# Designs tried in a protein design run: peptides against a protein of PDB entry 3ZOQ. Part 129

Target 1, 223 residues: chain A of PDB entry 3ZOQ
Amino acid sequence: QLLQDSWWNQLKEEFEKPYYQELREMLKREYAEQTIYPDSRDIFNALHYTSYDDVKVVILGQDPYHGPGQAQGLSFSVKPGVKQPPSLKNIFLELQQDIGCSIPNHGSLVSWAKQGVLLLNTVLTVRRGQANSHKGKGWERLTDRIIDVLSERERPVIFILWGRHAQMKKERIDTSKHFIIESTHPSPFSARNGFFGSRPFSRANAYLEKMGEAPIDWCIKDL

## One batch from the design tools (peptide; made by RFdiffusion4, then SolubleMPNN)

Design b2_p22_3_s1 (from b2_p22_3, 9 letters changed)
Fold by OpenDDE base, seed 2:
Structure b2_p22_3_s1 (fold): chain B 223 residues (1-223), chain A 22 residues (1-22)
Amino acid sequence: as target 1 above (223 residues)
Amino acid sequence: GDRRFDSDEEAEEALEKLKELE
């Protein structure tokens, strides 16, 4: 199986649907004819690192980084050795101000994923140098289903929604069970309008504690 | 949305265009 059992049970029906088969065929052509990110084996890393049952927090991104060696299948995350993109830098700045974490010397958020932070992009692939090139090709339907099955889960989830794109998913989230943390996007062009000072990390942990769950260790160690 | 590029300048230009969506 491509996915962990917990995700497979939730998503197996999607993979049999025509839209996903069409997406798969499209991706086969794209990966064969062009440079596509992330590596095909990394497309579902968010689901690989964080099982359905282990999801505590969801952070939504748009689509993968489209530069060489950047994307690793996790929203906002970059592979070690890759320069931190501006939005990620601001995420770490807020992390530092929020809970006192040091700025890591790399941009990998794998440690968050391993603790139950689902780092999900709404679109899971991109052409090199062409942001949103795979928008509207079928990924959004799958990732909407991911949000839906999490929303339907009895055990509460915390959704961190930065910016308008992510916030459009609010309508899919049952707020009677789940918690939403919203702010402007961490982008340099929006961060000062609400992201900075929003303290999403401490707020997320506060919710987890109220639920009787272990908080996330958001601090990232240097490599 | 968050557009990402190898250079900060390219990123800034792209992000500026998307500012209204952030």
Scores: peptide ipSAE 0.026, ipTM 0.642, DockQ to the pose 0.273; fails the geometry check
Fold by OpenDDE base, seed 5:
Structure b2_p22_3_s1 (fold): chain B 223 residues (1-223), chain A 22 residues (1-22)
Amino acid sequence: as target 1 above (223 residues)
Amino acid sequence: GDRRFDSDEEAEEALEKLKELE
């Protein structure tokens, strides 16, 4: 896919590397032979909606939803009209408790992405019904590089790291320049162990304000 | 919609099983 110039400048060297070429060839076969999510045109939606320079906040996910019509290339986000997954419901519950937003009638987080919230999965594709089926195929190397180039950026970034998988990326983040918000994962079995009450949205905005940046309007309007 | 993991532990177990299949 063609990326915005700002991301291309940061990632062009990765796309020329053998690992990515192999990944690309694998994906061509997968999309031809299997049902893969998201749609191939949506794989890099996180980078499409949020340029390198416009990133204010990063929210890391693992891999896309593997059900029909769910994934839209943004971590935790689902297309309008799709039932909200349990983790996303909990995200909205925390959003409501944190800053008073109403729970939207859809699960699209595109409005966050457009404001500078990079909704990045570490793995960007998945086979239908097979969670983590594209783990270890090369995506992690690319997405690690995405984290690295953001960490190297002088303009500060806020990383929201829910759960152990996301928190494993903390070692790649220069905390002398960037801010990290950590809690347990929003999943039903972990949310009550720290996610609820963690107030990541107000905390993120507090950091943005401290940096002289415009806060994120986290409230999502109904469609 | 299809099921997602309910906990990090469940996800880790699933990942381990997946590695065995690969």
Scores: peptide ipSAE 0.024, ipTM 0.594, DockQ to the pose 0.068; fails the geometry check
Fold by OpenDDE base, seed 1:
Structure b2_p22_3_s1 (fold): chain B 223 residues (1-223), chain A 22 residues (1-22)
Amino acid sequence: as target 1 above (223 residues)
Amino acid sequence: GDRRFDSDEEAEEALEKLKELE
C-alpha cells in the first residue's frame, strides 16, 4: 500500500536504503513462514490514518500485540471485538478520570488516529506469541526517521511518551518547538506509579488550544 | 530491582521466564 503523499515525501529515501530492503526481505520470509501481526496491509495504518501534515499528537508504543486478531497497525489499539489488553484498559481508566469519557465497549483507537493522533509503534511487526521478535530488524531506524521528520516540522507536535522505551526517543525531539507529556507506562505493573493521574488527554488538549488548534475528541463511542 | 515493566509485552516475557525456572 502506498503511503499518503505527505509521508512519502518525508520517508521515500528510507525505503531505498539497504536496511529497509533487508527488512523487507526478512518480512517476506516471516510472513510466508510464520504468523506475523498485524496483517501486512495494516503495517502502516498509523501513517494511513494520520498524514504527516495532520499529526497533532504522537503516542509511541513498542511493538504490536502478538495475539490473534489484536493488532491493527496502531499503537495500543485493538480491532473491534477484541478484548482490551490491560494497558489499554488503564488508558481508558485514565481517560475517564481525566476528562470524564465513558469506557468504550471496544479497543479501537481509530477515531483518535483520524483526528491527528499518530499511534506509532517503534517496531511495526511481531511474530505470533513472541513479543519483540522483530526488534532490531530495521523498523527502529524507520520509525526514528518518522520521529525526526516530525521533530523537524515547524508546526508543533505533542509527544506522549509512556514508559522508558518511549522516553528514550525524547533526545530526538526538539523540545523548543514540540511538547512532551511523560509518565510511567499504562501497564498494570507501572500505571500506579505515575500514569494514573497524569492526565495526558486534557494536557494534550490544553497545548492544542494554546496553539490555536482544535482539541482532540478523546471520547470513543461504542460500536 | 524494581520489576517495573514498561509494557505488557515485557511483563509477559518475564512471566515466561519465570515459568521456565519452575
Scores: peptide ipSAE 0.037, ipTM 0.671, DockQ to the pose 0.124; fails the geometry check
Fold by OpenDDE base, seed 4:
Structure b2_p22_3_s1 (fold): chain B 223 residues (1-223), chain A 22 residues (1-22)
Amino acid sequence: as target 1 above (223 residues)
Amino acid sequence: GDRRFDSDEEAEEALEKLKELE
């Protein structure tokens, strides 16, 4: 069987551009010389779990967790068995308060991704222990294009933009067609300034229902 | 549209395919 990749059709031109080739070469060196997260096989997990056509919601992160075993190629998500990072804990606290979900015993958001929640970081790799170490290396241009092609899609998308970094992408989103949910970041440093009580999950589902689409089951089962 | 992948293994295979086309 020939599998057609909807993301490939949208992004193939980017992969042929010099900036991406340079990024690839940089990454080859980085993975060879440094400890880079996530695992190279997991870099594009967000696109693998959520096809272009199946995207219902986008949650933007900055870059992957930089600790051992944490990052799994999905924004805010951590592999099972990994302690939940503070921001993720706050996400689950808001989830509980918003729609009554129990806090899961793990931090994997794969179940969201499989339902059409694109968990996209703007930068898709990081050096161990060095947050933002791959900032400005080419990922942002690719992920900007991801946002652009979603914005150009006829079927509406819901963009959840936590914090200023994500909110800077709003200018790339056609707000006449797509929906935006904004608040402060779930980080302990900002969550009390607006993230808590923002109810992004129920609001996202409300938009989906208005669009005649099935809501996201945001509740995560224990493993 | 294409189907969503059900596992990390499927995603890995897709990534490899993507890399070959790059």
Scores: peptide ipSAE 0.013, ipTM 0.428, DockQ to the pose 0.018

Design b2_p22_3_s2 (from b2_p22_3, 10 letters changed)
Fold by OpenDDE base, seed 4:
Structure b2_p22_3_s2 (fold): chain B 223 residues (1-223), chain A 22 residues (1-22)
Amino acid sequence: as target 1 above (223 residues)
Amino acid sequence: GERRFDSDEEAEEALRRLEELE
């Protein structure tokens, strides 16, 4: 039913490090002084929905959507009722072509997260209307640590790395244990250069099956 | 908020540390 949060044992040392304390102080100021997304209660939804031990797949994003009501603390995902962003639309198009799923009437990927798909942005907050505004503020060190501890895990993980930003993290992943699925980014600017036809969903499930694990039900039901 | 996992003391502490932004 519910996952257990096992991230504490993996991340506890980060919480007392100066960079993290500085990050927290920065975020307190940012949230107090301007509009920051996602809601502060949703910043760590990726970790809330998917425990360390239950991670099967990782999908890396850059930073949250910066429009009102969009970000819900999961990479590429938007809250129900929000128009699907172009990249997400392309993700669903590939999903449909890959494994035949219908395009859902919403953009929430929570169902993936609950199945062990860690939908992690490398930067977990953003100022309204200012993409990448919290880049280099400390999030990357924490999220790098998340990648590191997953890489160090004995049980294999599948990393789906769309685009160059995500692919830069490949050097942190022990490819002797873990599987990498790479393609261009689902953005309209790059999707036709390799994302479409990359079939990341069926490939991920193929790896899971080889590992003797249950595949992800990638199909998303309408709300 | 929404129950997304079963928490123990360590998990709750971790969440507190992570979410202590308000």
Scores: peptide ipSAE 0.015, ipTM 0.421, DockQ to the pose 0.016
Fold by OpenDDE base, seed 5:
Structure b2_p22_3_s2 (fold): chain B 223 residues (1-223), chain A 22 residues (1-22)
Amino acid sequence: as target 1 above (223 residues)
Amino acid sequence: GERRFDSDEEAEEALRRLEELE
């Protein structure tokens, strides 16, 4: 698929590199021989919904949900009609407590993406039922580059880093220009250790306002 | 399902908690 021009300009060199060509060939085999999520057309949804220039906030995930019909190419997000995974439920609980949003009857975060929230997984594909099955296959190099080009951007970005995996990317972020919101992961076990009460949504909006940018409407309407 | 944990140990703990809530 063709990326938006803004992302293409930032990433075109990566797509020509051997590692990405190898990744692409691997993915062709995987999608042909295995059940892979998300749908191949949805792999780059995060970049499709949020252009390079429009990124205001980044939320990093690990890899896609590996169950049927769940992943839609956005970190933590699930397709409408899909039961909300535990971590997503906790995200909505914090959202409600933080800024008073109602808990939506679905788990799609597309509305965030359309407002400039880049919902990026570090690994963009997964084999059915096998979490992290595509770890170390090349995605991390591409997504590291995505973080790098955002870090190099003059216009500030807010990075929300939940859990250790996401926080490991902190070293790639120029904190002289960009802001980082860190807490424990929203997973049921980790959420009580700092995620709940971290108020990432109001904090993100506060920074956006300080920068003279429009805040994110984090509240999600029912479908 | 999902695996969104800081460690395998954390994942196991989380799974146990979820099972208890069922």
Scores: peptide ipSAE 0.022, ipTM 0.600, DockQ to the pose 0.170
Fold by OpenDDE base, seed 2:
Structure b2_p22_3_s2 (fold): chain B 223 residues (1-223), chain A 22 residues (1-22)
Amino acid sequence: as target 1 above (223 residues)
Amino acid sequence: GERRFDSDEEAEEALRRLEELE
């Protein structure tokens, strides 16, 4: 049982470790010398929007979108006014098929985050136009710790793991307490191999209801 | 409703320190 109730209390020990200090120094150089996404103020938006205690669902992504104006510090999410990336379009298609939600006119998933859906990338920064450019630089150790402290939490969490990369994290999750929803990735390359029809949204809500918690309103309103 | 860090001064300050890359 964890006695701490904030992300700072859960993660403060990580921030004092050499790996994180080195990561920060690397990021300082990267942001000074390169175009890095998201904005430095948005790196931890997933934690900003969803407190440790309020996490109900976790959706893991790999790393941020690397195009101008896209990434907003939430996995799969894009800022309003930005064209929906293909994977996000497929997420909304499955959402529509699963629970009947309309396709929103924007790609912001902030409404999910505000309801307790932790939209966490395993790597939290990227160079413009260079996918996975900050892979293996230290983020994975921090985000693994985020998964660990959630797994250690007594109150159950639902982990939605799309694709093989996210599914590699399932070994860190205590399935005696927590629930895992797995399918192929929503990318056009893999969505028809299992993502479509997987109904992760209704399944997540079914688990929440079983636990006596309020379901997520997955439907996203137009802006 | 669900809480955000901007509604928790202590957590907000802590995260602000984390995000300081200057």
Scores: peptide ipSAE 0.014, ipTM 0.428, DockQ to the pose 0.017
Fold by OpenDDE base, seed 1:
Structure b2_p22_3_s2 (fold): chain B 223 residues (1-223), chain A 22 residues (1-22)
Amino acid sequence: as target 1 above (223 residues)
Amino acid sequence: GERRFDSDEEAEEALRRLEELE
């Protein structure tokens, strides 16, 4: 039957599983003993901003930024007042070339999230200064389930998969129903090998229009 | 402001339980 627009209904079985309980206990220790990002209240911001039914586009990241004040629980996004990381700068450069948006004076992608862009990292926490320090601790199993339930949704979703890590999730996506936009990662180390010129923003909107959905306003206003 | 599952109270409750880590 029809799926409900409730992340709880889609994920509640995961929260009862041993792996998730172990993850939770690990996180309690980590937040108590280490500096962990993002703030604990921001871990699930991607789901907070974008309901199950409101998801139009998914952009996958790996794990949160590990510097002070950066991560806000959304892939690639940084809090206002934070210097834009190199990958995010390249995202905005492509945005400008793709659809003519000006480069914003901040790095917050909250406006995308509010429009149905699920900005999901595969791992949702990290120790300060230690990239991927929480890899393999249980987050990937939960976020795989998030991808699975979206793949099972009747209304199509657009998945933007930058780089090999994100593209590994393609096998979990029903490509007969959902749309995939793939390119190299926006990192300075890979952006010139395919990310620049890939025009993911206009392509995503083209799919949305074909589906009869409102396009995303990708342009970000200054603060 | 944040949406915080404005129309999904059950999801908000479940996620808040995990956010109470400290």
Scores: peptide ipSAE 0.014, ipTM 0.436, DockQ to the pose 0.017

Design b2_p22_3_s3 (from b2_p22_3, 10 letters changed)
Fold by OpenDDE base, seed 1:
Structure b2_p22_3_s3 (fold): chain B 223 residues (1-223), chain A 22 residues (1-22)
Amino acid sequence: as target 1 above (223 residues)
Amino acid sequence: GERRFDSDEEAERALKELEELE
């Protein structure tokens, strides 16, 4: 059964604000004049798969993959059939070492999203081949609001913050209610400096169990 | 096909507008 999401009630005021209208107009031009990822229908997939009320865990990314067919509107996730990017490979390596999951033959994290893992990028679109090309255009204000409304939620959330960019959002999170798991980024450039061995998956589940909630089944089945 | 959660009609309209940027 599909669940009704409550994101609209949390975010409707943002969509009426001038900054978002300007962002929308910019995006219309970008999608018309450039190759933009993800597909416009997939921009808000993180919110489509994980309602406000169902969020258990948040994993923050920066912006979408900028190669053809990769981004599917979920942080770190790639569509089935797409080669796993290096950071995602390292995520799966840590998953295997942490809780014994096998490495899946695809890179889709949709199964996490459906269980309450909000896979949110801070910037939700990107130009082909141009990382961070849409930074500073308005997405950050919206996604900051997403973090804010989750922080204001009474039911606790677990925030997994990999790397400095994600960790900069820590100031927006009420740590009296919510839990934060921090480490270096899974990127090959930083993974060996703390990401490997950080065991974010078992730690997240430990928090969920302490809260009396069902743990996440992090293991991903082959397709 | 990927499954999405339902929203109210107003939310759906807003999201549809965003999904039709191309």
Scores: peptide ipSAE 0.015, ipTM 0.433, DockQ to the pose 0.017
Fold by OpenDDE base, seed 5:
Structure b2_p22_3_s3 (fold): chain B 223 residues (1-223), chain A 22 residues (1-22)
Amino acid sequence: as target 1 above (223 residues)
Amino acid sequence: GERRFDSDEEAERALKELEELE
């Protein structure tokens, strides 16, 4: 897949490495032999919607939703018309309590992505009905590099790290330059233990304003 | 992936409970 020049300049060396070539070959087989999500054209949607230079906020997820029609290449996001998954519903609940946004009638976070919110999963593909089926196949190395090149960027980035999996990436982030917002995961199993009330959206905007950048309009319009 | 409930019904019940805490 062709990436924007800004990301290509940062990642081109990765695509030439053996691990990525092996990943690519694996993916070709997987997509040919069984149902893989998201659509192959949507794998890099996070990078398509948000250029390297335009990244203001990063929200890390683990891997895509593994149900039909759900994943759209953005962490936590689902295509319009798809029932909102539990974690996403909780995200919207916190959004409402944090900054007063209405709960949208869809689950697409594309509007965030277009404003500079990189909605990145650490693993970018999944086999239908099999969560984490593509774990350890090479995606993590690429997405680690994505985090690294953002950490190396002079212009500050805000990393929102929900849950232990995302927080494990904290060691890769230069906290002398970048900001980290941490809480428990929005999953119903953990949201009440810290996610609710964490106010990541207002906190992110507060950092953006301190940096002299435009805040994110987190409120999502109905479709 | 992220933790998910086995059924929509369980998820809905849990979500309603969480909403009440808001």
Scores: peptide ipSAE 0.021, ipTM 0.585, DockQ to the pose 0.205
Fold by OpenDDE base, seed 4:
Structure b2_p22_3_s3 (fold): chain B 223 residues (1-223), chain A 22 residues (1-22)
Amino acid sequence: as target 1 above (223 residues)
Amino acid sequence: GERRFDSDEEAERALKELEELE
């Protein structure tokens, strides 16, 4: 059975705060004047697919892919039919080596999200071709709150923190209740420095099993 | 199709005006 999504109850106060109103106004201008990704309807896909109560694992990304048709509102994930970005390819390579999954013919991680893997970017929008263009505009405060309310949750969460940016969020996580899996980023620049061989998928499932929860089926079927 | 929760939809209503501008 699915629990009712309680994200609104956790975040409703944020939407009334000045910073979010300013963010909203900024986004209005950005979407009106420039090409912004993802589609506005997909901005909160991570929350759409994974309710507050259903979160088992969190994988933090920085901001959405900034190329056409790529971003689907989930960290590291790309829409079907889109060529897998290098970092995602490395994620699948590690997945294969870690638990033996075949590399899928697409890059959609929706199946993870539906199982309780919150694929959260810290910044939820980006200008076309301009990575981090919406950094420091207010998203980080909202997504920090998302991390905070998860950290405050009684039921434990597993946080997978790839790279320094994600690892900076560790200070917001109550490690007395929650589990952290850290490694270098899956980017080709850093993957060989610790990401490969880090086995985050089996480790996450090991934690879930210890908690008496169903493990994630990380293997992704072809479309 | 995409599975969405009502509460998440409520959250997105905060950006309704944004979507209308597209």
Scores: peptide ipSAE 0.014, ipTM 0.440, DockQ to the pose 0.018
Fold by OpenDDE base, seed 2:
Structure b2_p22_3_s3 (fold): chain B 223 residues (1-223), chain A 22 residues (1-22)
Amino acid sequence: as target 1 above (223 residues)
Amino acid sequence: GERRFDSDEEAERALKELEELE
């Protein structure tokens, strides 16, 4: 893999900016003084699994799960052995109805990430038991830049935007080049208002095929 | 794509530094 094709080449200027340095210092204190998720080594798993050039699809989340052992640095994904959260269960239900995949016996979406599905949260860390506790601390500026550099990429990307929070990023996406799939959030509170039946997986693959790219194998194997 | 970010040595080093917050 070449440097010019990597995330570092796209984001290195951000890491040198004061806002990110301040964020980093804050995180150092947070991890030292409190229980923060995910593990610090997993914060950038989305970028680890899916290189800049390999991104085919982006699924935006808000922030990591805040319970013990849940978050693994990928939006909506949980580590194997962890009970599937309600939103994730609904994602798998829609997956089953959309393209016939079986419900996996775990909640890890790593197989999607390895195929080019960037599972990005807008905020990449959280305090234990305190949802959105790291909102507005600097992550959003970095993740906005991630969206921006993808939007600027010539090779098209498919953005799946579930719920209002994710859909707020729509204005940053050049729809002359890229595709957007929108619906309500998979949360039990909103899933029946549009998420179920939205068929984001088959629609994403339809776009990929139209662009001459290999579709995503969305079906997840049991462990 | 099957490539991972960690296949870029320079990028991997940079990310490692950023992730060592504990």
Scores: peptide ipSAE 0.016, ipTM 0.424, DockQ to the pose 0.017

